# Ledger of designs, part 269: peptides against a protein of PDB entry 6RGO

Target 1, 392 residues: chain A of PDB entry 6RGO
Amino acid sequence: MALKLLGFNQDATCFSVISSNKGVTIYNCDPFGKCFELEKSTSNDEELDFLVEMLFSTSLIAVVDKTIGASKRKKLKIVNTKRKATICELTFPHEIMDVIMNRKIICVVLKSDQIFVYDISCMKLLRTIDVRGEKLKSTSKFRNSEAVGDIGVRVSLSTDNNSILCYSSYSKSDKENAPLNDIVVFDALKCIQINVLPAVHQSNIVCIACSPDGMLMATASEKGTIIRVFKTIDTENDEPILVNEFRRGSRPSRISEMKFNHDNTLLACVGESDTIHIFALPVTTTEADANEDDTLQQSSHSLSSSINGLQYISKGLANRFGKIIVSKIPTQSQQRHVAYIKIPENAKYRIGFPKDTTNTIHICGEDGNYLVYSIPRNEVGPCTLVKSNTFD

## One batch from the design tools (peptide; made by RFdiffusion4, then SolubleMPNN)

Design b2_p22_5_s2 (from b2_p22_5, 12 letters changed)
Fold by OpenDDE base, seed 2:
Structure b2_p22_5_s2 (fold): chain B 392 residues (1-392), chain A 22 residues (1-22)
Amino acid sequence: as target 1 above (392 residues)
Amino acid sequence: SLEKLEKEAEEIEKKLEELAKK
């Protein structure tokens, strides 16, 4: 059967898939098993396409039927999985491209490059963000949306209650073809823009991940060779703080998904390559004022020792347009993965970090494999397979 | 806790059902 992965929920306790014969299926990770099925409403041999966003492991999901020919691509349904009932339906002016949610907020991304921000508790519209409208104020020319294929606005939302929304925006350039290479950081609850990271890549941003707490953001461009990690809120001298620059590889390869673990110590990425890469983030030891006294030499050989060489290269190169571009960290200071997982070539995989085990990663494939890996802490190497299950 | 999150979801559901009846 053809499987299409929808992904893990926010805490990697469940994942969702589309089966061509069954429709949408949600699996529980532990104990492994089916917890919900949404039957195919059409008898036609049409290729099923859905968006499904879960509210953690609860009975609430957001569903969009994106199947071609289905006049439903503009409809968001909130569904109770226990009752198999639609409890709310919203219709949008344009096709829904993405849906992301937490306990407070639903964000709906449209093909119009609009982001609709809702209070989940009452489905009240809090804000419409018009990413094109911001561009049009800077560049008098409408991009005819027809020609720019798979490059749309990307979003990520913190899984916490702070509801930090990160989205890709168009650079303020006088060029008709301004790339989606700016990031906006938005407080989705207060409906306030809190930061703007200009020109974080040279090309369009195709993947964004917000940390669970909303304090960090990872970005990847169409090249997928470099991943950059920034602070979301904090700035130094009105400049974006680049925390890390990771080298995924030398060859271009699209990154489809990135995720932080729940303690912000790891960043995983997956995409078109045969390898899931896991990067270590420097633990920001909050230097809490270590008052003098207690000598407890707990030799936690944390991997902290080799990361000391990240010179904060705060030297933004002022481009000709007065925009400070975050200077590329010298290739010698670009960190590589600390761990990896080999996956089948051309198999689409999705990733998730469980909350209770910061050194465990969940992955699932369109090959019907659900796999749990242990991440090595003290060495650079392959992850160890701990559990495996199959689904259809 | 999961139980707290399920209760929050039930409260959300109830509010959404009340909105859908208007």
Scores: peptide ipSAE 0.189, ipTM 0.804, DockQ to the pose 0.796
Fold by OpenDDE base, seed 3:
Structure b2_p22_5_s2 (fold): chain B 392 residues (1-392), chain A 22 residues (1-22)
Amino acid sequence: as target 1 above (392 residues)
Amino acid sequence: SLEKLEKEAEEIEKKLEELAKK
């Protein structure tokens, strides 16, 4: 059967799939099994396409029927999985491209490059963000929406209650074809822009991940060769906003998903390549824990010395050309993965980090495999398969 | 806990059902 993966929930306790024969199925990870099925309403041999966003392991899901020819591509349904009932339905002016949620906020991304931010508790619209409207203030030419291929606004939301929203925006460059290579950091609860990171890549941003706490974000461009990790908030200290630069590979390959683990120590990425890459993040030593454990200092020093190659672009040049956030880190100082998983080249995979085990990763494939891997702590190498299940 | 998440979801669901009835 043709399976299409929708992904893991926020805590990797469940994942969702589309089966061409059955419709949407949600699986529980532990104990492994089907927990919900949404049957296809149509007998037509149309290729089923859906967005399904889960509210953690709860009975609440957001569903969009994206099936070609379906009049429903503009409708968001909130469904109770236990009752199999639609609780709420919202209709949008344009096709829904993405839906992301946490316990406080739902963000709906439209094909119009608009982001609708809702309070989940009452489905009240808090904000409409018009990413094009910001571009139109910078560039006089209305590009008609028709020729925007697979490149749209990308979003990520913190899984915590702080509800930090990161989204891709158009660069203010006078070029008629300004790429979606800026990142905006937005407090979705207060509806305030916190930060803008200009030109974080040379090409359009195609993948964004926010950390669970909203303190970090990761970005990848269409090239998918470099992943950059940034602080979401400018610290008052002259600390660099760019905290890491990782090399996934030398060959261009699209990254489809990135995830931080729950303690911000690991970043995983998956995409069109035969390899899931896992990168180690430097532990931001908050000054407070410097007192007791002298013994772990030796291994961290070798990683920190490679990061100090972020040459301070002297304060003097910053005043005239704006904050150059991305100094060209020399290609030699780019960190590689610390761990990896080999996957079939022809199978799309999705990734999730479970909350209770920071060195475990859940993956699922369109090949019908649900796999749990252990991530090595003290060595660079392959992850170890711990558990496997199959689904149809 | 799972119970805390289910309770939070039931509270959200109840509010959404109360809105859908208006």
Scores: peptide ipSAE 0.184, ipTM 0.800, DockQ to the pose 0.856
Fold by OpenDDE base, seed 1:
Structure b2_p22_5_s2 (fold): chain B 392 residues (1-392), chain A 22 residues (1-22)
Amino acid sequence: as target 1 above (392 residues)
Amino acid sequence: SLEKLEKEAEEIEKKLEELAKK
């Protein structure tokens, strides 16, 4: 059957899929098995499309039926999976494009480039963010919504209670066709804009990942060649702090998903390529443990050849992006380990990091594979397959 | 803990059910 992946929950304890004949199925990762099924509401042979966001491993899910008719695509349902009951329904003025949540907040992204921020405990609307709002005052040319290719507002929410929301915004350029290449960092609880990162890429941002603690954010553009990692809240001289710049590859390839692990030491990315990439992040040594004089001997071993990927671009590109103060990335950062997983070229995969095992990644494919990999920490190379299961 | 998460979810469910009855 054709499977469509909806993804992992926040802690990678469950994942959701669409089966063409059954509807939505939720799988538990350990022990592996079906834990919930949402029956198809219609007997029609129409292609099923859903959004499903889980509240971790709880009985609460947010569901949007995108399959049939413009009316359903505007409805968010909160469902108890144990009772198989709809708790509440919200109707929006526009089609729902994305839904994200944590223990405090639900964010709903509309096709209108609006973000509705709700307190989950009472479904009270805290804020409507209009990402178009500042620009629409000047040019009466509604971008004909028909030529809206796969470019829309992207969002990511911290999984902690701080509820840091990162979203893509339109550049302040007077051009009618400004790219979605700015990032806004927003406190979703207080409804305050914390930071704005201007022009973080040259083209539209298509993927954003917030760290679980909300302190880091990863971004990728339509090119998917460079991934940038920024601090979300902290600034240096009122300028954004670039913590990392990674090269996924030399060839353009769309990144569909990125995830941080729970200790912010790894960033994984997946997309249209045959390879999941896992990048090592520098551990922010808090100044306290600086005392152990571990003379890491310069073992000069010539791992010269194959990993063309980690070009730290030196001083030269700093001039064209405004003063993104590339803080002096310590020379130690040049030896970042990169791990990878090979996947079938035509299979879409999703990724998740389990909380309890920071060196483990969960992946699932539209090929019906659920796979658990161990990530090498002290070497560059392939991940090791630890567990495999199949689903239909 | 998972138990704390389930309890937080049950408290959310109760509040949402009370709102849906109004």
Scores: peptide ipSAE 0.218, ipTM 0.816, DockQ to the pose 0.836
Fold by OpenDDE base, seed 5:
Structure b2_p22_5_s2 (fold): chain B 392 residues (1-392), chain A 22 residues (1-22)
Amino acid sequence: as target 1 above (392 residues)
Amino acid sequence: SLEKLEKEAEEIEKKLEELAKK
């Protein structure tokens, strides 16, 4: 039976799947088991397609039926899973491409490159973000080719109440084929743009992850060879602060998902490759606790891999258009993974970090495996499988 | 806590149900 993974919720306590026979199923991670099922309304052997965004482990979900007819693909339903009832329905002018939420905000991404930002508490529209802008509306023929459906606006939202929204935007080049290689950082509550990171990659951004606290973002392009981590809010001399540059691999491979853990110490990535990569982030020691004298000489040989604080002097190459292009860090200064998980070739996997265990990762596959791995702390190597479950 | 999140969700649900009835 074909399973389609929808993903984990914000804290990796649940994940959602589409089963061809059953419809949408939500699984609880611990204890492992089904917690909700949305039955298939039609006996037709039509390929089911849904968007489902969960509000943590609550009874609230946002659902978009993409299976049948262009009208349903434009409808967002808020559903109570305990009551099996639609609470509200919103209709959009264009097909819904993505839905992301936290406790305060729902963001709806349309095929028109618009982001609708709602207050979840009342479904009030706070902002419509037009990523194309007014000037580009006249010339952008709708990409009529089905094959171009894969390059759209990408979004990520902080899981905290600060509601930091990161989204991909078009380069200000007047070219009809401007890449989606800028990042905008947006306060979704105040409806204010707080930062712009120009040309963070040479090609379209296909994956973005915001940290739970909204202080960091990770970005990957269509090449998926390099992951860049930036500060979201802070700037240095009006320039974007690059915290890390990670090398996933030498060969191009699409990254489908990235996640930070809850304390911003780890970044995981998954995609078309046979390997989930986990990268260590430098812990920003807040300078404040330097005063406690406790001389405990525990000579833990922390392999201080000298994370030489890459003072990424962004030599912004002013390209012909006066835009700062984030220069590639030399390959010698690019960090590798600290841990990895091998997954089946061609299996789509999703990743999540549980809140209470910073060195644990949850993964699930379209192969019907739900797996819990322990991440090694003191060595570079494979993750250890701790728990395994199967779903259908 | 999970309980605080469930209560916040129940309050959201209630507000949304009140809006859908108008």
Scores: peptide ipSAE 0.112, ipTM 0.760, DockQ to the pose 0.843

Design b2_p22_5_s3 (from b2_p22_5, 10 letters changed)
Fold by OpenDDE base, seed 5:
Structure b2_p22_5_s3 (fold): chain B 392 residues (1-392), chain A 22 residues (1-22)
Amino acid sequence: as target 1 above (392 residues)
Amino acid sequence: EKKELEKEAEEIEKKLEELAKE
């Protein structure tokens, strides 16, 4: 049977899948098992497609039926999983492309490149963000070609209550085919734009991850060879702060998902490659006052692989269009993964970081494997498999 | 934490059920 992975929830305590025969199933990670099943309402051999966004491990989920031919692709349902009941239904003018939530807000991304921001507590519309803006409405013929379905507005939301929303935006180039290579940082609660990171890649951004606290953001383009990590709020001389530039590989390969761990020390990425890559982020040691005394000489020969993360202050080269282009970190200063997981070729995997174990990663595959790996702390190498389960 | 999230979800559910009846 074809499984389709929907992903982990915010804290990696649950994951959701589509089974062709059963419909939507939610699994609990620990103890491992089915916690919810939405039965297929139709006997038709139609390929099922759904969006499911969970509110952590609660009974609340947001569901969109995206099945081909379904009139429901414009409807968001809030469902109680314990009662198997629809609590609320919202209808949108366009097809829903993505849904993301935290404890405070729901963001709904439409095929029209609009983001609807709701207060979850009352389903009140706080803001409609038009990513195309007023000028682009005239020239954007609906890309009716099915082949263009992959290039749309990408969003990521902080899992905390600060509700920092990062989204891809069109560059202000007067070109009819402006790339989605700008990032906007938005306070979703206050409905205020905090920051704009111009031209963070040369091509469209296809993957964004916000840190749980909203202080960091990772981006990847269609090439998926380089991952960039930025500060979301802070700027130096009105320029975006590039914290890290990671090299996933030399060959182009699409990144489908990225995640930070809960303490912002690790960034994982997964996609079309046979390898999940895990990168170490520099711990910002806040200089807590070094009170002198405890000279415990634990001479741990940490092979300090000098993560001379040269904080390459991206000297933004103003291009001929007055846009700051994030300068590429020289290839010599591009960091590689510190850890990796090998996965089957052509199997789609999703990733999640559990809250309580910052050196553990949860992964699940369309091959029906749920796997828990331990991430090595002091050595560059493969992750160690700790637990495995299967699902159908 | 988990119990607080469940309680917050129940309060959200209650409000959404009230709004869906109006």
Scores: peptide ipSAE 0.389, ipTM 0.894, DockQ to the pose 0.807
Fold by OpenDDE base, seed 1:
Structure b2_p22_5_s3 (fold): chain B 392 residues (1-392), chain A 22 residues (1-22)
Amino acid sequence: as target 1 above (392 residues)
Amino acid sequence: EKKELEKEAEEIEKKLEELAKE
């Protein structure tokens, strides 16, 4: 049976899958088991395609049936999982590409590069963001929508009530072929643009993650070699603050998902590679604990060799990107601890961080495995498998 | 927390059901 992963909910208490024979199934993580099943609307052997976004572990889900007919791909249903009832249905002018929600906001991304922002409590449209609208004034040539593959507007929403929306935007370059390499930070409640991060990558952004509190954002391009972490709201001299730059690998590989843990100490990424990577974020010591004079003479043992590659990047980027004041990341060669999980080749995985355990990650695979790993904090190494379950 | 989220979801559902009848 072909499984297609939809992903974890906001707090990693549930995950959703498409089974080719059954339809959509939602699983609880703890206790592990089926909590909801949405049966197929049709008996046809058509490949099932759905979007499902859960409101945490509640009975409310947003569902888009993408399996059949161009008309269904434009419909968003809000469903009560306990009653198995559609509460409301919204119809859009274009195919729905993504749906994201929190306790306050639903964002709907269309194939037209429009983002519809709704107040969840009344399904009132707060804003339509037209990501193309700034460009449409200059170049009337509709790129034939057929040949541009998986390149579209990417979005991420904070899971908190501040509802910080990060989305990819087209660079202001007059070139007909400008990449989706800018990021806009938007207050979804107030419907105001907070920040714009220009040219955060050289190529199209294919993955964005917002932190749960909306204070950090991670970005990856179609190359998937470099992950950048920025502050969302804070700026330094009106310039974007780059907090972190991570290298996932030397080989290009698409990143499909990134997640922050709930305390912003870890960033995980998954994609087409055989490895989930987990990066340690520097704890921003708030100035208060400056008093412990703990002279930890940590012995400077020999891991000097791998860090020399980072110094060369600073000079080259400064000339081509405008003055990204890389605020001097204190050149404390804090070996950014990287944990990893090996996954089967060609198995698609999804990731989630539970709220209660900041050193634990949940993963699920198209191989039918739900796995819980413990993350080492103070060492570079493999994660330890704590729990495993299977699903069909 | 979970009980508060469930209550908020029930309040959202109720409002959406009221709006769907208008």
Scores: peptide ipSAE 0.388, ipTM 0.892, DockQ to the pose 0.856
Fold by OpenDDE base, seed 3:
Structure b2_p22_5_s3 (fold): chain B 392 residues (1-392), chain A 22 residues (1-22)
Amino acid sequence: as target 1 above (392 residues)
Amino acid sequence: EKKELEKEAEEIEKKLEELAKE
């Protein structure tokens, strides 16, 4: 059967899939099994397409039917999975491209490059973010729906209550074809822009991950060769906002998903390649824990010395040309993966980090495999398969 | 945790059902 993966929930306790014959199925990870099924309402042999965003492991899901007709593609349904009941329905002016949520916020991304931010508790619209801005509305060149492929606004939301929203934005260059290579950091609760990261890649950003706490953000371009990790907030101490640069590979390959683990020590990425890559993040020891064991200092020093190669172009030039965030990191300072998982070349996979086990990763494939891997701590190498299940 | 999340979801659902009746 053709499976289409929708992904894991925020804590990797569940994942959702589309089965061509059954419709939407949600699986529980532990104990493994079906927990919800949305039956195919239409007898049509049309390929099923859905967005499903779960509120963790709860009975609440957001659903968009993208299968049939322009009207359904504009409708967001909040559904109770236990009751199989629609609680509320929202209709948007344009097709829904993405839906993300946490305990506080739902963000809805439209094909119009608009982000609608809602308070989940009352479905009150808090903000409409227009990523094109008012000036670009006058250029009525709707990117013709057919020819401009998968390039749109990308979003990620922190899974915590701080509700830090990171989204891709158009560069301020007067070029008609400005790339989506800026990042905006937004407090979704207060509806305040916290930061703007200009030109974080040379090409369009196609993948964004926010850390669970909203303190870190990872970005990848359409090239998918380099992943950059940034602090979301400028620290008063003139610390570099770019904290890591990772090399996924030498060959271009699209990254479809990135995830931080719960403690911000690991970043995983998956995409069109035969390999899931896992990168180690330097633990930002806040100075407070300096009192205990001396023994772990040796490994951190080798990482910090490679980051110090970020020559801050002196404060004097920054005032005239804006914050140059992406100084030329020497290609030699690009860290490789610390761990990897080999996956079938033609199978799309999704990734999730469980909350309770920081060195465990959950993965699921369109091949019908749900796999749990242990991540090596002290060595660079393959992850170890701990558990496997199959689904249809 | 899971029970607290389910309770939060039930409280959200209740509020949304109240708003859908107005």
Scores: peptide ipSAE 0.404, ipTM 0.897, DockQ to the pose 0.873
Fold by OpenDDE base, seed 2:
Structure b2_p22_5_s3 (fold): chain B 392 residues (1-392), chain A 22 residues (1-22)
Amino acid sequence: as target 1 above (392 residues)
Amino acid sequence: EKKELEKEAEEIEKKLEELAKE
């Protein structure tokens, strides 16, 4: 059967897939099995296309049927999976491109480069963010650049209650084709812009991941060769803090998804390549616990000692126009993956990190494999397969 | 946690059902 992956939920306890014959199926990860099935509304052999966003492992999901007609592509349904009932339906002026949620917020991304931010508890519109309108205010020549292909506004939302929204925005360049290479950090609850990270890549941003706590953000461009990790809220001298720069590879390859683990120690990426890459993040020891001098000589040779070579070369070359040139971390300080998973070259995979096991990654493929891997902590190498299941 | 989330989802559902009747 042709499977299309929708992805994992926020805590990787469930994943969703489109089956050509059945419609949308949600699987529970542990115990592994089907927990919900949305029947195909049409008897036609039409290719099914859906957006499904889960509220963790609850009975509440957001669904967009993109299969048939321009009208359905503009409708968001809130569905109870236990009752198989539509609770609420919202209609948008434009096609829905993405839906993301947490316990507090639903964000709906439209083909118009608008982000609608809702309070989930009452479906009240808190904010409409017009990413094009922001560009119009910054550039004298607005071309209605029809979104050329798969280049649009990308979003990521923290899974916590702080509801930090990161989205791609158009650079303030006077060029008619300004790239989507700025990031805006937004408090979705308070509806306040917290930060702006200008020109984080040279080309359009195609993938964003926010950390579960909203304190970190990872970005990748169309090239997918370099991943940058920034602090979301914290700034140094009103400049964005680049925490890490990772090299995925030398060959261009699109990154489709990135995820942080729940303790912000790992970043995984997946895409068009035969390899899921896992990167180690520096553990920000909060300075608070440094004062208890408790003499327990537990010789945990933590890999922390070799990371000391990241000299913060905060050589902010403030060029005359106040453009923060994100100081390219010297190519020598670009970290490689600490772990990897080999996947079939032509299989799309999705990734998720479970909350309870920070060294475990869940992956699922359009090949019908659900796989659980253990991530090595003390060595650079392949992940170890712990569990495998199949689904149809 | 899971039980708390399910209860929160039930409370959300109830509010959305009330709003869909207005």
Scores: peptide ipSAE 0.392, ipTM 0.894, DockQ to the pose 0.818

